# Designs tried in a protein design run: peptides against a protein of PDB entry 4GXB. Part 215

Target 1, 277 residues: chain A of PDB entry 4GXB
Amino acid sequence: VPTEEVSLEVLLSNGQKVLVNVLTSDQTEDVLEAVAAKLDLPDDLIGYFSLFLVREKEDGAFSFVRKLQEFELPYVSVTSLRSQEYKIVLRKSYWDSAYDDDVMENRVGLNLLYAQTVSDIERGWILVTKEQHRQLKSLQEKVSKKEFLRLAQTLRHYGYLRFDACVADFPEKDCPVVVSAGNSELSLQLRLPGQQLREGSFRVTRMRCWRVTSSVPLPSGSTSSPGRGRGEVRLELAFEYLMSKDRLQWVTITSPQAIMMSICLQSMVDELMVKKS

## One batch from the design tools (peptide; made by RFdiffusion4, then SolubleMPNN)

Design b2_p29_7_s1 (from b2_p29_7, 20 letters changed)
Fold by OpenDDE base, seed 5:
Structure b2_p29_7_s1 (fold): chain B 277 residues (1-277), chain A 29 residues (1-29)
Amino acid sequence: as target 1 above (277 residues)
Amino acid sequence: ALELYPVAEFYLGSRSQEEIEKKYKKRFK
């Protein structure tokens, strides 16, 4: 793509549009800096955020595709898909809520976290009770952003990314599950027939390894994945998990978001390593 | 050992979710 100045749209979690003028040749960091400048976000807070490629669903929800890599050209990455459903979204890119303290000290950072948190609650990514919801609404009405976030930080799955419903081979084959990533874990929510909602936690520290694979199902084979046509690429995330002492078991998640899941895993591991050093 | 544990249902029901989704659709115009 020839180098030229273009207007690029970047969305916040709440759908707010941020228009930035960038070069088509600008890399991810350049675009991120442009967005930060547009929002008046201080330079020292830029590192707490990343740009993500997402697919906007019909209901307006964001299905995260992947984090934009440093070498990527965001303009090219999004436009090459030739679909208006793909968007670039700004979101915080750390997992430990302790880092919220640094971000919240700045007005713009506070607003970004607030908008993201409100959106995550509204989309059901953060789980709330009726009473908690009432309290959150009250704080929202009062526009008490700091108090809102402090309460939100105590909620289940705060800071998690929730993926679209998919399939896993755990606890049984072809089990429908909802996967969420956060707090150094993959959380699997599932409801087996006649059973209550249950959740399992796969801690990254107990994963020996993981991999993403892509395959094309055989034409004669029944697509196990709902909604996938014949011949569509199937993505799988497989990880070897320490179930108990000296007992490793492979778990496989079949999802079009397998790449994003693996990115989350690596990101969580990286953050743990930073904390350890 | 890996354990599955029961969790409480969250407050947002299907109708509420639909209403929120409609709001988002409008917001993205």
Scores: peptide ipSAE 0.134, ipTM 0.643, DockQ to the pose 0.019
Fold by OpenDDE base, seed 2:
Structure b2_p29_7_s1 (fold): chain B 277 residues (1-277), chain A 29 residues (1-29)
Amino acid sequence: as target 1 above (277 residues)
Amino acid sequence: ALELYPVAEFYLGSRSQEEIEKKYKKRFK
């Protein structure tokens, strides 16, 4: 692609559009800096955010595809897909809520976290009771952003990414599950026939290894994953988990978002390593 | 200690501990 000046649209988590003038040859960091400048986000807070490639669903929800890497050209990455469904989204890119304190000290940072949190609650990524929802709405009406965030930080799955419904081989083969990543874990929500909703916690510290595989199913294949037709590329995330003392077991998740899940795992591990050093 | 081995097909190489620390120190002072 020849180098030229273009207008690139970057979305916030709530769908707000940020238009930036960049070069087609600008890398991810260049675009991120341009977005930050447009929002008046201080340079020292840029590192707390990342650009993500997402697929926008009909209801306006975002299905995260992957994080844009440093060497990528965001304009090329999104336009090469030749579909208006794909968007670039700005989102916070850390897991420990303690880092919210650094971001919240700045007005723009506070606004970004607030908008993201509101969106995550509205989309059901953050789990709330009726009473909690009432309290949050009250704070939202008062535009008390700091208090809103402090309450939100105590909620279940605060800071998590929720993935589209998919399939796992745990606890049973071909089990429909909803996976969420956050707080150094993969959370698997599932409902077996005749049973209540259950959640399994897979802590990254108990994962020995993980892998992502891509394959094309044979026509005779009977198992289909949500959002994937027969003959389409099948992505799987498999991880070896320490279930108990000296007992390792493989768990496999079949999902079009397997890549994004693996990115989350690596990111969580990286953050933990930094904290321990 | 448990060692983690990422084998994601689309991951562009593993980063060294030093690289990770450098990146995060830059992001999180």
Scores: peptide ipSAE 0.018, ipTM 0.425, DockQ to the pose 0.195
Fold by OpenDDE base, seed 1:
Structure b2_p29_7_s1 (fold): chain B 277 residues (1-277), chain A 29 residues (1-29)
Amino acid sequence: as target 1 above (277 residues)
Amino acid sequence: ALELYPVAEFYLGSRSQEEIEKKYKKRFK
C-alpha cells in the first residue's frame, strides 16, 4: 500500500468518534499516539490503552475481534476487511482495577474510564442489581465520575470483556454459553432448560495450556450445525483445565471470538506475571 | 471439581439470558 496521509476514525467505547490524520504506513503505536494527542491524553497514560478491531453489530454493540498488534498498520487492518461494520476502538488494556487509580488522576483518563464503564453497564457487560442501577443513574445525573467509577469497581464483572453468546462442550456438549473474560478468569454463564442461571469460573492459573484452532467443515453429511453456512470457518478455543487434584480436562469453546478470547487469556497471564515480579 | 453455581438475576443482563435461552430452544426443538 502506498504511503499516503489518511483520515482514520477511532471510536471510544461509547461510540464517540475520534478522527486522526495518520499515514497508511503508521503502526499501531503511531496511531495510538495520534489518538492520545487528539484527546490530550498524557504520554505516560498511553500504555494503559490499546486499539482493538471490533465489529459493530446492528444494535450498535461492539463484538471484539482482536487487539491490534504492535507491528500492524491499523489503517490497512481495518480497510482490508472491506466492510463498514469493522471499526477501531480505543479501550483500556489492563485487568486489575488498581490501575484505574493511575488513570483516574488525569481528567482525560477519568473521562475515558467513565465513558467505557457507562457503556459496559449499558451493554450488560457489568452486572448490576436494580438498586445498584438506581445508584449509578443518580451518580451519572450528578456527573460524579469518580464516585461512579468507585461504585462500578465493586460490581460483578467490572473490567470484564463480554463475548457474544457462543457454544461450549461444558458442562454438556453443545451448551449455549456466554463467556466473559476478566479478573484472571473466564466466566461461563449458562442456563439449562428448566434451570436457574449458572456460572462457572475458569481461573487462568488452573489452565495448563490453551490453543485456538480453525477448521473448515467438510461437505460431508448433515452435521449442519444450523448456524453455520457451508464452508464457514469454525474457530475454537480449547484449554486444559485442572478440574480437581490431578484431574485435567479439556474444555472447548466454539466462537468466532476464539482469537480474542486467547488474547485475553494471554493478557491476563502477562499481567499476573508483572504483579509477581 | 469445577462446579457451576447459581447466579442471581441482574437488572442488566437479561438480553444475554434471552439469547442463551433462544439458542437452547432452537437446539432442542
Scores: peptide ipSAE 0.292, ipTM 0.670, DockQ to the pose 0.017; fails the geometry check
Fold by OpenDDE base, seed 3:
Structure b2_p29_7_s1 (fold): chain B 277 residues (1-277), chain A 29 residues (1-29)
Amino acid sequence: as target 1 above (277 residues)
Amino acid sequence: ALELYPVAEFYLGSRSQEEIEKKYKKRFK
């Protein structure tokens, strides 16, 4: 692609549009810096955020596809898909809520975290009770962003990424599940017929390994992932998990977001390793 | 401490541990 100046739209979690003028040849970090500059986010806070490729669903929700890599050209990456559904989104890119303290000390950082958190609650990514929701709404009406965040930090799945409904082979074959990544785990939520909602917690510290595979189902082939037609690429995330002492078991998640899940896993592991060093 | 040492067979844009540590340490400079 020839190098030229272009206007690129980057969305915040709440759907706010940030327009930046960049070069088509600008890499992910360059674009991120441009977005930060546009928002007046300090340079020392840029590293707490990343750019993500997402697919905007009809209801306005974001289905995260992947984190944009450092070598990528965001303008090319998004425009090459030739679909208006694909967007670039700015989101925080750390898992430990302790890092919120660093970010929220800055006005712009605070606003970004607040907007993201509000959106995550509205989209059901953060799990809230009715009473908690009422409290949050009250704080939102008062525009008490810090207090809002402090309360939100105590909520279930705060800081998690919630994926689209998909299928896993755990606890049963072809089990519909909702996967969320956060707090150094994959949370698998499921409700079997006639049963209560259950959650399986797969801690990354108990994962021996994981892999993503892609396959093209044959017309006579096996069940595809939800929403995928025959002949479409099927993605799977498989991880080997220490279920008990000396008992490893493979768990496989079939999802178009398998790549994003794997990115989350690695990101969580990386963060843990840094904290332990 | 990690009970297991995870190995990723797939990671887009993977970095060395040293590079990752440098990235995180930079946040505090």
Scores: peptide ipSAE 0.020, ipTM 0.444, DockQ to the pose 0.167; fails the geometry check

Design b2_p29_7_s3 (from b2_p29_7, 19 letters changed)
Fold by OpenDDE base, seed 5:
Structure b2_p29_7_s3 (fold): chain B 277 residues (1-277), chain A 29 residues (1-29)
Amino acid sequence: as target 1 above (277 residues)
Amino acid sequence: SLTLHTVAEFERGSLSEEEIKKKYEKRYK
């Protein structure tokens, strides 16, 4: 692609549009810096954020596809998909809420975290009780962003990334689940018939390994789940988990977002390794 | 020993979903 100056749209979590002038040849970091400059985010805070490729749903919700890698060309990466549904989103890229303290010291950083958190609550990624919701709303009305975030940090699944509904083979085969990644775990939420909502927690520290596999369903007649066209690539995330002492079990999640899940796992592990160091 | 899969280095350019998949797939040979 010839090097040209282009206007690139980057979205915040709340759908706010940030337009930046970049070169088609600019790498992910260059684009990120341009976005930071446009927002007046200090250079020392840039590293707390990343650019993600997402698919925007009809309701405006984002399905995260992957994190843009350092050597990618964001303009090319998004435009090559030839669909207006694909967007680039700026989001925080750390897991430990302790890092919020660094980001919140700056007005722009605070605003970004606030906007993301509000959006995550509105989308149901962060789980809130009625009372907590009332408290959050009150703080939002007062525009008390710091206090809002402090309360939000105590909420269930704060800082998690929620995935689209998918299928797992745990606790039973073909169980519909909602997966969320955060706090060094994969949370699998499921509701079995006649049962209350259950959550399974899989800590990354107890995962021996994980893999992403792709398969093309053979046209053989059986379990065509209604709606998967012939030839759609099936992605699976499988991880070997230490269920109990000396008992390893494979758990497999079937999801188009298996790659993104894997990225999250690696990112969480990397962050843990930095802290131990 | 926990075997952590490192994300392979990407070359400059756009990566297709297929290329990304290949990097994240451990081919058990």
Scores: peptide ipSAE 0.020, ipTM 0.478, DockQ to the pose 0.038
Fold by OpenDDE base, seed 4:
Structure b2_p29_7_s3 (fold): chain B 277 residues (1-277), chain A 29 residues (1-29)
Amino acid sequence: as target 1 above (277 residues)
Amino acid sequence: SLTLHTVAEFERGSLSEEEIKKKYEKRYK
């Protein structure tokens, strides 16, 4: 793509649009800086956020595709897909809620976290009881953003990234699950008919290794799962997990978001290493 | 049959949780 000035739309988690003028040749950091400048986010807080490529679903929810890498050209990355459903989203990119304290000290940072958190609650990414929801709504009505966030930080799956419903071979083969990444874990939630919600927690510190695989069904293999077109790429995230002392077991998640899950795993590990340094 | 391609693979850790942690520390320091 020739280098030219363009208007790029970047969305916040709540769908708010931020329009920035950038060059088509601007890399991810350049675009991020432009977004920060547009929002009046101070330079020292830029590092707490990242740009993500997402697919907007029919219900307006975001399906995270991947984090934009440093060498990428965000304008090219999103426009090359030639579909309006793909968007660039600004979101916080750390996992430890302790970092919220740094971000919340700034008005713009506070607003960003607040908007993200409200959206995550509304989308059911953060799990709330009826009573907790009432309390949150009351705080929202009072526009008490700090108090809202403090309460939200105590909620289940605060700071998690929720993925689209997919399939895992845990606890048994072909289990429909909802995967969420956060707090140095993958949470696998499932509800079988007539059963209560079950959750499996897989801590990254107990993962020996993980991999993403891409597979294409061969024409001779009638293994076209119902609903998948012939030749559709199947992505899987597999990780070898320390279930107990000296007992490793592979767990496989079949999901179009397997790459994003892998990115989350790496990101969580990286953050843990930073905290230990 | 499927055509399988590995998109990404991360190094294997050790058998113990502590050793896994150490492996990550060595990799990411």
Scores: peptide ipSAE 0.043, ipTM 0.535, DockQ to the pose 0.297
Fold by OpenDDE base, seed 1:
Structure b2_p29_7_s3 (fold): chain B 277 residues (1-277), chain A 29 residues (1-29)
Amino acid sequence: as target 1 above (277 residues)
Amino acid sequence: SLTLHTVAEFERGSLSEEEIKKKYEKRYK
């Protein structure tokens, strides 16, 4: 791609648009720095955020596709998809809420965390009780961002990334589940008809290995599920989990976001390794 | 000690997917 100056749109979690002038040849870090400069985010806080490729749904929700890699050219990565539904989003890129303390010391960092948290609550990524919701709303009305975040940090699935509804083979075959990644785990939420919400927690520390598999279903003759056209790639995340002493079991999640799930797993492992060192 | 292995199998031969695969394939011994 010839090197040209272009205007690139980067979204915040709340949908706020940040326009930056960059070169088509600018790498992910260059674009991230441009966004930071536009927001007046200090250089020492840039590392707490990343650029993500997302697909914007009709309802405005973001389906995370992947984290942009350092070697990527964000402009090329997003435009090559030739669909306006794909966006670049700025989001925090750490899991331990302790790092919030570093970020929220700065006004811009605080605002970014606040906007993200509000959005995550509104989207149901963070789970809240009625009473907690009332408290959060009160703090939001007062525009008490620090207090809002402190309360939010105590909530279930704070800091998690929620994926689109998908299918897993746990606890049973072909179970509809909602997967969330955070706090060094994958949370699989299942609601069967007439049953209470069930949650399976899979800690990354008990995963022996995981894999992402891309497969093209062979046109088997009979049950063409009408929606999967001939040639749709099926993505699966499979992980081998230590269920009990000396008992390993494979769990497989079928999801278009299998790659993003894998990225989250690796990121959580990496963060844990940094803390243990 | 559980050795974490990341295996990504991508059928799509895009350079981008391969590069992404290589980055996220880490063997923790």
Scores: peptide ipSAE 0.038, ipTM 0.491, DockQ to the pose 0.078
Fold by OpenDDE base, seed 2:
Structure b2_p29_7_s3 (fold): chain B 277 residues (1-277), chain A 29 residues (1-29)
Amino acid sequence: as target 1 above (277 residues)
Amino acid sequence: SLTLHTVAEFERGSLSEEEIKKKYEKRYK
């Protein structure tokens, strides 16, 4: 690709646009540094954030596709998709809320975490009760960002990435689920007919392995799920889980975001390894 | 010992979905 100066748009979690002038040949880290500079984020905090490729939905919500890798050229990666729905998003890239303390020490870091958290609550990624929502709203009105974050850190699924509704083969085949990744787990929320909302927790420490598979459904006369046209690539995340002592079971999630789920799993494992060293 | 075999030597550029899948497949032995 010829090296040219271009304007690249990077979004924050709340949809705020950050325009940076970069070279088409700039790698992910170069672009990240440019974004950080534009935001006046200190260099020592850059490592707490990453660039993600997302698909913007009609309602403005982001469906995370994947994390941009270090060797990628963000401008090329996003433009090659030839769709305006694809965006680059800046988001925190750690899981342990303890790292928030480091980021919150800086005004810009605090603002980024605050904006992300507000957005995650608004999108329903963080689960809140009515009373908690009232408290959060009060803090937001006062623009008490630190207090807001401290309260938010106590909430269910704080720091989780929520995926689009998908299907799993657990606890039953073709079970509709909402998957969220965070706190070293995959949380599967499901509601079976006539049952209350259930949540299954799959800790990464109990996953022996996982894989992402891509398949093209054969035109079998079986009722394709209404949303996938004939011939669309089916992505699946399968992981082998230690259900009980000496009992391993495969769980398979069918989702267009299977790659992103895998990235999250690896990222959570990596972070755990860093903490143990 | 968790041997993370990250076999993905990726060249500069956009990775195919298949290349990405290979990179993020983890097997615990």
Scores: peptide ipSAE 0.024, ipTM 0.469, DockQ to the pose 0.043

Design b2_p29_7_s4 (from b2_p29_7, 19 letters changed)
Fold by OpenDDE base, seed 2:
Structure b2_p29_7_s4 (fold): chain B 277 residues (1-277), chain A 29 residues (1-29)
Amino acid sequence: as target 1 above (277 residues)
Amino acid sequence: PLTLYEVARRELGSLSQEEIQKKYEKIYK
């Protein structure tokens, strides 16, 4: 691709557009720095955020495709898909809410976390009771961003990424589930026929290994992943989990977002390693 | 079935095999 100056659109979690002038040859970090500069985010806080490739759904919600890697060219990565549905999104890229303290010390950092959190609540990624929702709305009306975040940090699935509805083979084959990643776990929410909503927690520390595979479904009536046609490539994330003492079991999630899930797993593991060092 | 590496290669096209491999390695504990 020839090196040219271009205008690149980067979205915040709430859909706010940030336009930056970059070179087509600029790598992910270069673009991230340009976005940070545009937002007046300090250099020392850049590392708390990342650029993600997402698909914008009809309702404006984002389906995360993958985190842009350091060696990628964001302009090329998004434009090569030749679809206006694909966007680049800025989002915080750490899992431990303790790091919020570092970010919210800065006005811009605070605003970014606030906007993201509001959006995550609105999208149902963060789970709230009616009373909690009332409290959050009150704080939002007062524009008490720090207090809002402090309350939000106590909420279920704060800091999680919620994926599109998909299918898992646990606890039963072809079980419809909603997967969320955060707090060093994969949370699988499921509702079996005649049963109450259940949540399975799979801690990354108890995962021996994981893998992503791609396959073309056979015509023989195999369950298709939600959002994919019968003949489309199927992605699966499988992980081997320590269910109990000396008992390992494979769990397989069939999802178009399997790659993104694996990226989340790696990211959570990496963060844990940093904490242990 | 294709491995994660092969999927990444398809998606990222112009990137080197080494770069793709480095970023999309399977993890074992």
Scores: peptide ipSAE 0.015, ipTM 0.494, DockQ to the pose 0.069; fails the geometry check
Fold by OpenDDE base, seed 1:
Structure b2_p29_7_s4 (fold): chain B 277 residues (1-277), chain A 29 residues (1-29)
Amino acid sequence: as target 1 above (277 residues)
Amino acid sequence: PLTLYEVARRELGSLSQEEIQKKYEKIYK
């Protein structure tokens, strides 16, 4: 792609648009710096955020495709898809909520975390009770962002990334599940009709390994999922988990977001390694 | 095993989205 100056739109979690002038040849960090400058985010806080490629769903929710890598050209990455549904989103890129303290010290950082958290609650990524919801709304009405975040940090799945509904072979074969990544785990939530919510928690520290596989579904006649045309790639994330002492079991998640899930796993592991060093 | 970051740095460049996707699939296979 020829090097040209372009206007690139980057979204915040709440859908706020940030327009930056960049070169088509600018790499991810260059674009991130441009976004930070536009927001008046200080340089020392840039590392707490990343750019993500997402697909905007009909309801305005974001389906995360992948984290943009350092080598990527964000303009090229998003425009090459030739679909307006794909967006670039700025989001915090750490898992340990302790890092919120560093970010919250700055007004812009605070606002970014607040906007993200509000959005995550509204989208149901963070789980709240009725009473907690009332308290959060009260704080939101008062525009008490710090107090709001402090309360939010105590909530279930705070800081988690929620994926689109998919299928897993846990707890049994072909179970519809909602996967969330955060707090050094994958949470697999299952809700069958008329049943209570069931959750499987898989800590990354108990995963021996994981892999992503792709396959082309054989034209087997019967599973007319209407939309899978001939040649759609099926992605699976499989991980080998230590269920009990000396008992390893494979768990397989079938999802178009298998790659993103693996990115999350690696990111969580990397953060843990940094904290241990 | 190499991290995603290390693999991406080593094996990936300024590629099209399709090429990137193919490489991701390959890396994790």
Scores: peptide ipSAE 0.018, ipTM 0.571, DockQ to the pose 0.040; fails the geometry check
Fold by OpenDDE base, seed 3:
Structure b2_p29_7_s4 (fold): chain B 277 residues (1-277), chain A 29 residues (1-29)
Amino acid sequence: as target 1 above (277 residues)
Amino acid sequence: PLTLYEVARRELGSLSQEEIQKKYEKIYK
């Protein structure tokens, strides 16, 4: 791609558009710096955020595809897909809510976390009771961003990334699940007809290993998994989990977001390693 | 084990999206 100046749109979690002028040859960090500059985010806070490639659904929800890597050219990455559904989103890129304290010290950082958190609640990524929702709305109406975040930090799945509904082989084969990544775990939520919501928590510290595999479905007359067209690559994330003492079991998640899930796992592990150093 | 960052830095350059996808699949196999 020829090097030229272009306008690139980057979205916040709430859909707010940030337009930046960048070069087509600018790498992820260059674009991130441009976005930070546009938002007046200080340089020392840039590292708390990342750019993500997402697919915008019809309802406006974001399906995360991957975190843009340092070697990527964000403009090329998004435009090469030749679909307006694909967007670049700025989001916080750490898991431990303790890092919120650093970000919240800055007005822009506070606003970014607030906007993200509001959006995550609205999208149902953060789980709230009716009473909690009332309290959050009250704080939102008062524009008490810090208090809002402090309350939000106590909520279930705060800081989690929620994936699209998919299939897992746990607790049994072909279980429809909603996977969320956060707090150094994968949460698998299962709701079977007539049953209460069940959640499986898989801590990354108990994962011996994980892998992503891809396969091309055979043209067998069996209806491909719901939502996949014939011929689409099937992605799976499998991890070997320590269920109990000396008992390892493989868990496999079938999802087009398997790569993103693996990125989250690695990111959570990396963060834990940083904390131990 | 190499981190995602290390693998990406060493093995991935300016690639098409398809190539990137293939590389990700390779990395995580």
Scores: peptide ipSAE 0.020, ipTM 0.584, DockQ to the pose 0.040
Fold by OpenDDE base, seed 5:
Structure b2_p29_7_s4 (fold): chain B 277 residues (1-277), chain A 29 residues (1-29)
Amino acid sequence: as target 1 above (277 residues)
Amino acid sequence: PLTLYEVARRELGSLSQEEIQKKYEKIYK
């Protein structure tokens, strides 16, 4: 692609558009810096955020595809997909809410976290009770962003990424689940017929290993989920989990977002390693 | 284990989505 100056749209979690002038040849960090500059985010806070490739759904929800890597050219990465559904989104890229304290010290950082958190609540990524929702709305009406975030930090799945509904082989084969990643775990939410919503928590510290596999479903295979065309790559994330003392069990998640899930796992592990160090 | 960044920096001469995807798959297989 020829090096040209272009206007690139980067979205915040709430759908707010940030337009930046960049070169088509600018790498991820260059674009991130441009976005930061446009927002007046200090340089020392840039590292708390990343650019993500997402697919925007009809309802405006984001399906995370992957984190843009340092070697990528964001303009090329998004435009090469030749679909307007794909967007670049700025989001915080750490898991431990303790780092919010650093980000919240700055007005712009505070605003970014606030916007993200509001969006995550509205999308149901953060789980709230009726009472908590009332409290959050009250704080939102008062525009008390810090207090809003402090309350939000206590909520279930704060800081998690929620994935699209998919299938797992746990607790039984072909179970529909909603996977969320955060707080050094994968949360699998499932509803079995006639049962209440159940959540399985899989801590990364109890995962011996994980892998992503890709396969092309055979045309004759009855297991083609409705809507997958012939030849679509089936992705699976499998992890070996320590269920109990000396009992390892493989859990497999079938999802188009298996790669993104694995990225989250690695990122969570990396962050934990930094803290131990 | 090599990070995705390290692998990509070393091995990716192309920025095609397919190649990126393949690299992700390789790292996490």
Scores: peptide ipSAE 0.014, ipTM 0.535, DockQ to the pose 0.040

